# Ledger of designs, part 240: peptides against a protein of PDB entry 3QIS

Target 1, 334 residues: chain A of PDB entry 3QIS
Amino acid sequence: PSLELSRREFVFENVKFRQLQKEKFQISNNGQVPCHFSFIPKLNDSQYCKPWLRAEPFEGYLEPNETVDISLDVYVSKDSVTILNSGEDKIEDILVLHLDRGKDYFLTISGNYLPSCFGTSLEALCRMKRPIREVPVTKLIDLEEDSFLEKEKSLLQMVPLDEGASERPLQVPKEIWLLVDHLFKYACHQEDLFQTPGMQEELQQIIDCLDTSIPETIPGSNHSVAEALLIFLEALPEPVICYELYQRCLDSAYDPRICRQVISQLPRCHRNVFRYLMAFLRELLKFSEYNSVNANMIATLFTSLLLRPPPNLMARQTPSDRQRAIQFLLGFLL

## One batch from the design tools (peptide; made by RFdiffusion4, then SolubleMPNN)

Design b2_p23_4_s4 (from b2_p23_4, 11 letters changed)
Fold by OpenDDE base, seed 1:
Structure b2_p23_4_s4 (fold): chain B 334 residues (1-334), chain A 23 residues (1-23)
Amino acid sequence: as target 1 above (334 residues)
Amino acid sequence: MEELREEIERLRAQPPLTEEDLE
């Protein structure tokens, strides 16, 4: 069996968070026998492609002289955004198109990723006074490393000795501030806030706006701005409540005093973001007659975003643990 | 830059942030 491929090199320019890109190519059976094709893992890989890449179809049969279109889909989700923002991973891959009892055909995937404030740590964002697209990629790595060290020092209650001339970090990321301030100003009376989904085009505009500018006004509907806040919180590499404190939050869920003590032990930026979000959400609840928002809905929605189980515990989360997590957050909304 | 810092500092003085939310 043999295949002819219309293209073998693919370039995905300006790949962005949550923006689907598609490149298509044709494969043709130029042999005289039916053939089965499949994308196969490389020798040491568990999957045929990186998490941000997909082939569709990834396998199939071709009769003699049959042709099929294959789509190569590049999509950066929350699961790939952090490692692409840091430059640890890149828009580069090699796909192996295997032909049963035939040859392997290599496809080269290349491109460039445009960093996002989505999927960047709270610590790094608190150090970014400019839009992330204005920050050199080399400096993003340094900011993430330095931010990790600052987080660890903050958790250890190590008083920073040298108040050297290091620019004071922001108390909250400007992106969270922009989103929450917009929602506070314009969305408190928005019917079905956090219940109605945003528009995908508006979400992309909001992401691009936050990545490239400091806007006076966030574009899009209040629903899109609200969903952008949820996406932002979901995409954080470390949730607003650090994984280290997850179990303590569950254990304290029915003691409001201990809950407040647990929050006080968060890194400064995480603590500030948590308090800021809780203040906003409590304010939003005062407008429940207009926005149809209630404490149980908000607690249920935000618990999964703010109080994520550590990856090692995620598979073991019980309904009781989820209820404790909701109860923990309710103690800050009521 | 100063404007954004001043604006984040102005958030300390405006709802929904309280002084307790920033300590």
Scores: peptide ipSAE 0.023, ipTM 0.665, DockQ to the pose 0.042; fails the geometry check
Fold by OpenDDE base, seed 4:
Structure b2_p23_4_s4 (fold): chain B 334 residues (1-334), chain A 23 residues (1-23)
Amino acid sequence: as target 1 above (334 residues)
Amino acid sequence: MEELREEIERLRAQPPLTEEDLE
């Protein structure tokens, strides 16, 4: 069996969070026998490609002189955004197109990633006074390392040293402030807020706006701004309620006094963001007659974002654990 | 409830960016 490939080198320029890019190529059976093709893992890899890459189709059969189009899809989800923001991973891969009883064909994937405030830690974002696209990638790494050290100091209740007033971290990320301030100003009377999905084009504009500027006004509908806040919270590498406190939140869910004590043990930035969000959501609930938002809907929606189970417990989350997590959040909304 | 309106208002009145952080 033998294949001819129309292209073997692919470049994906300016890859962004949640922005799908596609490149296509053709494979043709130039042999005299039917052949099966498949993308196969390299030596020591579990998958044929990195998590942000997909081939479609990834396998198939070709008759003699048959041709098929293969799509290479690059999509940075919440699962890949953090490692690309830090530069731990890059837009580079090698695909192995295997031909059964034939030879391997190598495809080179390359490109560049543009960092996003989505998928960046709350600690790092509190240190970023400028849009993330204005911050050199080398400085992003330094800010993440310094942010980890501050998280540890805050968990240990160590008083932050008197760092000079210019180097003081923000109380909350500017991106969260921008999203929540917009929603508070313009969306409190928005019917079906957090129930109606945003527009994908507007979501991309909001992400690009937050990554590149400090806008006076966020572009797009109130629904798109609301969904952008949900996407932001979902994409956080560490949820607003740190994984270390997850079980204690569930255990305290029916004691409002213990719930407040658990929240007081969050890192400063996480605690500030939590209080800021709960404050916004309680204000939003005062407009329930206009926005159709109720405490149970909000608690159900935001619990999955703010109080995520640790990766080791995700597969074990019971309906009782979900109800406790919702009850925990309800104690801050009512 | 009032403490947390004060905390939104404090988080708003202390914009996470100071005017000096926006210059």
Scores: peptide ipSAE 0.025, ipTM 0.618, DockQ to the pose 0.082; fails the geometry check
Fold by OpenDDE base, seed 2:
Formats: structure tokens, C-alpha cells, sequence
Structure b2_p23_4_s4 (fold): chain B 334 residues (1-334), chain A 23 residues (1-23)
């Protein structure tokens, strides 16, 4: 069997979080026999491609002189955004198109990723006084490493080093402040807030706006701004309630005094973000007659975002654990 | 609760960046 490929080199310029890019190519059976093609893993890989890449179709049959279009889709989800933001991974891959009883065909994937405040740690964002696109990539790595060390010191109740007055971190990320302040000013009376989805084009504009500027006003509908806040919280590499405190939150869920003590042990930025969000949500609940928002809905929605099980706990969250997590959050909303 | 409300009113009343943070 033999294939002809219309293209073997693919460049994905300016790849962004949640923005789908597609490149297409044709494969043609220029042989005299039917052939089966598939994308196969390289010798040490479990998958035929990196998590941000897919081929469609990834396998198929071709009759003699048949041609098929293959789409190479690049999409950065929450699962790849953090490693791309840090530069640990890059928009570089090699695909192996295998032909049964035939040759291997190599495809080169290259490109560049544009960093996002989505999928960046709360600690790093508190050190970023400028939009992430204005921060040199080399400094993003240093900020994430320093953020990890500061988080560990804060959890250990080590006295904050008297870092010079010029390098004081923000109390909350500017991106969280911008989203919450906009929602507080303009969305408190919005019917079905956090229940109606945003527009995909508006979500992309909001992400690009937060990555590139400090706007006076966030673009898009109140629904799109509300969904952007949910996406931001979901994309955090570590949830607002740190993984180390997850079990203690569940164990304390029915004691409001212990719940407050657990939150007091969060790193400063995580604690400030948690408190800021809870006060925004309590303010939003005062307008329930206008916005149709209730405490049970908000607690159910935000619990999955703010209080995630640690990755090492391969155990699916039990219905009991989920109920305890919701009860923990309800104690801050009521 | 009051301290937390004051902290949030402070966080809302201050721009996320001070003028000194923009220089």
C-alpha cells in the first residue's frame, strides 16, 4: 500500500486558550490495493498526539484512488493551559500516520502559544501588576516557581519575609477583581445570572481583554462575564480552596466555626479570593427577586469550582462528599 | 463578618492596582 499526502508540515500561529484552530490536508491511496491508515503513538508515548491536538478522522480505510480530508484540530482546554502558560509544553508535536503493511508518514506540528491569565495560579497572578501578555515568558516561569514556594511557606505559617515594599503582591488577582466588580455593578439585577450561558464570541473577547489589558469595562453580556468567571475558576491549576485543605473542609462542613478556621489557613491570595467571592455571592443573593439566584443553586455551582478533590485522590467524589462540600460553602452564603 | 465586609469594601474601593503599581 502507498499514500500521497497533500501536506506534511503544519504551523499553528497564535494559539490561545479555548480558541479552536484547524488545518486540513488530504491523503490519497495512490496504490493498487485498499489500505487502512491510523495515527499511532511514538515508541514512548501512550497517545498518538499531545492533549491539545487531535486528528479527525484518526483512522480509516481507503480504496484505490480514494481521497480523504483529515482535520488537525488544536484546542487548548483547562487540561493543557497551565503547562502551555509556563512553557513546560509547547505547540510542537510529531504525528505518525501508519499505513497497515506499509510505510510510516511523519507530520510536523509547530506554532506558538499566547499565555493566558486563565490557567495561571492565583499566586502568580497576584504578582502580575500588568496583563499577562505584557509579562516576558521567562518571568512567567520565575513567577510560578516563586508562587509555589510562597504557597508552601504560607501553609506552614512561616512569617512572610519582609519583601521590600515595591514587590508586594496584589490582595486578589486583577482579573478576578475586574470580573467580580463588573458583575457587582451591572449584573445584580440580571435575570437568570449564572443559569444562562454566555456567547462563545463574547467569552473569547473577555479572555483576550483580560490577557491583554486592564479595561474600565469588560465587553459582552452579563451572562458572558458571569460564565467567564466560572471558566476562570475552573481553569485554575489549584482551586481557590487548596487541595491540602479539601478533606478538612468536608470534615468541618456542619461546624461554621471550624469552617472559618479552615479558610483562615489558606494562603493569603486564596483566602482573599475566597472571601471576595463569598461576599459578592452574598450580595447577589440579596437581589434574588430580580436575578432568580438562590443559595442552593450558587452553592452547588461554585462548590465544584472552588472545592475540588485532590488529583491523587483517584476516588470519584462520593454523593456524601459532594453534599458536605455544598454544606461547607452554604455556611458562607447564609 | 464586619472585618470581612470592610476588607471587601476596601478591595472594591481600591483599584486592583494602585497608581504606584502602574508606574
Amino acid sequence: as target 1 above (334 residues)
Amino acid sequence: MEELREEIERLRAQPPLTEEDLE
Scores: peptide ipSAE 0.025, ipTM 0.638, DockQ to the pose 0.091
Fold by OpenDDE base, seed 5:
Structure b2_p23_4_s4 (fold): chain B 334 residues (1-334), chain A 23 residues (1-23)
Amino acid sequence: as target 1 above (334 residues)
Amino acid sequence: MEELREEIERLRAQPPLTEEDLE
């Protein structure tokens, strides 16, 4: 069997978080026999492509002289954003299109990724006084390394060095401040806040705005700004409540005194973000007559974002664990 | 609770970047 491919080289320029890009090509059976094609893993890979790439269809049958269109879809989700922001991964891959009883055809995927504040650590963002797109890639690497060291020092209760005023980290990421300040100013009376989804176009504009500028006002509807905050919290590599404290939060869920002690043990930036969010949400709950927001809804929504189970426990999370996690947050909302 | 409201009011009253952080 044999195939003809219309294209073998694909370039995805300016790949961004949550922005789908598509490139298409055709494969044709120029042989005399039916053939089965499939994308196969390279040697030592478990998957035929990187997590941010997909082929559709990834397999199929072609009769003689049949042609099929294949879409190569590039989409950076929360699962790939962190490794692309750090430069650990890149928009580069090789796909192996295998023909049963035939040869392999290699497809080259290349491109560039544009870093996002989404999927960047709270520690790195607190050190980042400029929009992420203004930060040199070399400095992003240094900020991630420093962020790891700060997290460790904070967990060890080491007093931060009295760094010079220019080197002092922000108390909270500017991106979180911008989102929450906007919601506080404009969205407290917004009906169905956090219940109505945002517009995808507005979400992309908000992400691009936060990645490239420090705006006076965030673009888009209150619903889109609210959803952007949820997306931001979901995309964090380490949740606002660090994985190391997850079990202690569950164990303390019915003791508000112990809950506050557990939060006091968070890294400084995580603790500040948690306190800032909880107090925004408590203020939002005062407007429940206007925004239809209640403590149970908010606790349920934010629990999955702020108090995530560690990856090794995620498959084992019981309904009781979820209820304890919700109860933990309720103790800060009521 | 008051300290945290004051902390938020401080976080709101202090832009996350001061003009000095932008210069």
Scores: peptide ipSAE 0.027, ipTM 0.633, DockQ to the pose 0.093

Design b2_p23_5_s1 (from b2_p23_5, 16 letters changed)
Fold by OpenDDE base, seed 3:
Structure b2_p23_5_s1 (fold): chain B 334 residues (1-334), chain A 23 residues (1-23)
Amino acid sequence: as target 1 above (334 residues)
Amino acid sequence: SEWQQEMEEFFRKISEEFRKLYY
């Protein structure tokens, strides 16, 4: 069996978080026998491609002289954004198109990724006074490394942050402030806030706006700005409540005094973001007659974002654990 | 409550700091 491929090299320029890109090519059976094709993993890989890449179709049959179009789809989700922001991964891959009893055909994927504040750590963002697209990639790496070291020092209750030579970090990320300040100013009376989805085009504009500028006003509807906040919180590599405190939050869920003590043990930026969000949500609840928002709805929505189970425990989350997590947040909203 | 006032003051303080920084 043999195939002819219309193209073997693919370049995806300016790949962004949540922005789908597509490249297409054709494969033709130029042999005399039917061919089964499939994309197969390379040696030591579990998948035929990186998590931000997909082939469609990824397998199929071709009769002699048959041709099929294959789409290569590049999409950076919350699952890939952090490793691309850090430069740990890149828009580079090799796909192996295998023929049963035939040859392997190699496809080269290349391109560039544009960093996002989405999927960047709270610690790094607190050190980032300018939009992420204004920060040199080399400095982003340094900010992530420094952020890791500060998180560790904070968790160990060790030495006060040496007020030394580093510029004083922001109390919260500017991106969170921009989103929350906008919602506080313009969305407190918005009916069905956090209940109505935003528009995908507006979400992309908001992401691009936060990555590239410090706007006076965020573009899009209040619903899109609200959803952008949810997406931001979901895309965090470490949730607002650090994984290390997850179980303690559940154990304290019915004791408001202990809940406050648990939150006080968060790294400074995480603690500040938590307090800032709770303060905002409490203000939003004062307008419940206008926005149809209630504490149970908010607690239920934000629990999965702010208080995520550690990856090793995700498969074991019980309904009781979820209820305790909701109750933990309710203690800060009421 | 004292805690509620602390949260409201913190929220206001954050907004004031960012306004001074960017505007």
Scores: peptide ipSAE 0.503, ipTM 0.941, DockQ to the pose 0.766
Fold by OpenDDE base, seed 2:
Structure b2_p23_5_s1 (fold): chain B 334 residues (1-334), chain A 23 residues (1-23)
Amino acid sequence: as target 1 above (334 residues)
Amino acid sequence: SEWQQEMEEFFRKISEEFRKLYY
């Protein structure tokens, strides 16, 4: 069996968070026998491609002289955004198109990724006074590494932050402030806030706006701005309540005094973001007659975003754990 | 509550700091 491929090299320029790109090519059976094709893993890989790449179809049969279109889809989700932002991964891959009883065909995937404030740590963002697209990639890597080390030092209570030499970090990320300040100004009376989905086109515009600028006004509807805040919180590599405090939050869920003590142990940026969000959400609850927002809805929605189980425990979250997590957050909203 | 007032003051303070920084 043999195939003819219309293309073997694919370049995905300016790949962005949540923006689907597609490149298509044709494969033709130029042999005299039916063939089965499949994308197969390389020798040391568990999957035929990286998590941000997909082939459709990834397998199939071709009769002699039959042609099929294959789509290569590049999509950076919350699961791939952090490693691409840090430069740990890149828009590069090699796909192996295998023919049963035939040869392998190699496809080269290349391109460039544009960093996003989505999927970047709170610590790194607090050190970025300018939009992420204005920051050199080399400096982003350094900021993430330094931010990790400072978080660990802060959690260990070892060294007082020597306030001396480094530019004072922002109290919260500017991106969170931009989203929350917009919602506070324009969305307090918005009916069904956080209940109505945003528009996908508006969400992309909001993401691009936050990555590239410091606008006076965020583009899009209040629903799109509200959903962008949810997407931002969901995409954080470390949730607003650090994984190390997850169990303590559950254990304290029915004692408001202990809950406040647990929050006080968060790294400064995480603690500030938590306090800032709780203040905002409490303000929205004052307008419940207009916006249909209630404490139970908000607690249920934001608990999954702010208080996530550690990755090793995600598969084991019980209904009791979820109820305790909601109760923990309710103690700050009521 | 005292905690609620502290939270509202913090929220206002953040907004004032960012307005001075960017606008």
Scores: peptide ipSAE 0.493, ipTM 0.939, DockQ to the pose 0.820
Fold by OpenDDE base, seed 5:
Structure b2_p23_5_s1 (fold): chain B 334 residues (1-334), chain A 23 residues (1-23)
Amino acid sequence: as target 1 above (334 residues)
Amino acid sequence: SEWQQEMEEFFRKISEEFRKLYY
């Protein structure tokens, strides 16, 4: 069996969070026998490609002289954004197109990723007074490392941040402030806020806006801005309520006093974001007549974002655990 | 409640700090 490939090198320039890119190529059976093709894992890999890449179709049959189009789709989801932001992973891969009883064909995937405030830690973002695209990549790495160390120190109740030498971190990420301040100004009376989905094009514009600028006004509908806030919270590598406190939140869910004590133990940036969001959501609840937002809806929606189970417990989350998590958040909304 | 007032004050304070920083 033999294949001819129209292209073997693929460059994905300026890959961004949630922006699908597609490159297509053709494979043709230039042999005299039917062939089966498949993308196969490299030696020591479990998957034929990295999580941000897929081939469609990834396997198939070709008759002699048959041609098929293959799409290479690059999509950075919440599952890949953090490792790409840190530079731990890159837009580089090698695909092995295997021909049954034939040879392997290697495809080179390359490109560049543009960092996003989405999928960046709260600690790092609190240190970024400028848009993430203005921050040198070397400094992003340093900010993430410093952020980890600060989180650990904060959790251990170690020495107060020596206020003296380093530029004071923001109380909350500017990106969260921009989103919330916009929603507070323009969306309090928005019917079906957080219930109506945003437009995908507007979401991309909002993401690009937050990554590149400090706008006076966020582009897009109130629904798109609201959904962008949800996406931001979902994409956080560490949820607003740190994984270390997850079980304590569930255990305290019916004691508002203990709930407040648990939140007080969050790292400063996480605690501030939590408080800021709760204040905002409580303000939205004052306008329930206009925006159709109620405490149960908000608690249900935001609990999944703010109080995520640790990855090791995610598969074991019971309906009781979910209800406790919702009850925990309700105690801050009422 | 005292806690509600603290949250509203905090929310306002954040907005004031950011406005001074960027606008």
Scores: peptide ipSAE 0.503, ipTM 0.941, DockQ to the pose 0.798
Fold by OpenDDE base, seed 1:
Structure b2_p23_5_s1 (fold): chain B 334 residues (1-334), chain A 23 residues (1-23)
Amino acid sequence: as target 1 above (334 residues)
Amino acid sequence: SEWQQEMEEFFRKISEEFRKLYY
């Protein structure tokens, strides 16, 4: 069996969070026998490609002189955004197109990723006073490493961050402030807030706006700005309530005094973000007659974003654990 | 509650600090 490929080198320029890019090529059976093709893992890999890449179709059958179009899709989700922001991973891969009882054909994938404030840690964002696209990539790496070390120290020592000679961190990320301040000013009377989805084009404009500027006004509808806040919280590498406190939140869910004590043990940036979001959501609940927002809806929606089970417990979450998590958050909304 | 007042004051303070920083 033998194949002819129309192209073997693919470049994906300016890859962004949640923006789909596609490149296409053709494969043709130039042999005299039918053939089966498939993309296969390299010797040390479990998957035929990195998580941000997909081939469609990834396998198939070709008669002699038959041709098929293959799409290479690049899409950075919440599952890949953090490792691309840090530079731990890059827009580079090699695909192996295997022909049954035939040869291997190698495809080279390359490109560049543009960092996003989505999928960046709360600690790093609190140290970032300018838009992420204005920050040199070398400094982003240093900010993430330093932020990891400072978080570990904060969890272990319960000591206030020494006000070392570095510029004072922001109390919350500027991106969270921009989203919440916009919603507070313009969306308190918005009917079906957090219940109506935003527009995908507006969501992309909001992400690009937050990555590149400090706007006076966020573009898009109130629904798109509200959904952008949900996407931001979902994309965090660690939830607003740190994984280390997850079980303590569940255990305290019916004692409001203990719940407040658990929140006081959060790292400063996480604690400030939690308090800031709770204050905002309590303000929205005052306008429930206009915006159709109620405490049960908000608690159910935000619990999955703010209080995620640790990866080792994710498969073991019970309905009782979910109810305790909702009850924990309700104690801050009522 | 005292906690509610503390949260409302904190929310206002954040907005004032960011306005002074950027606008």
Scores: peptide ipSAE 0.501, ipTM 0.941, DockQ to the pose 0.808

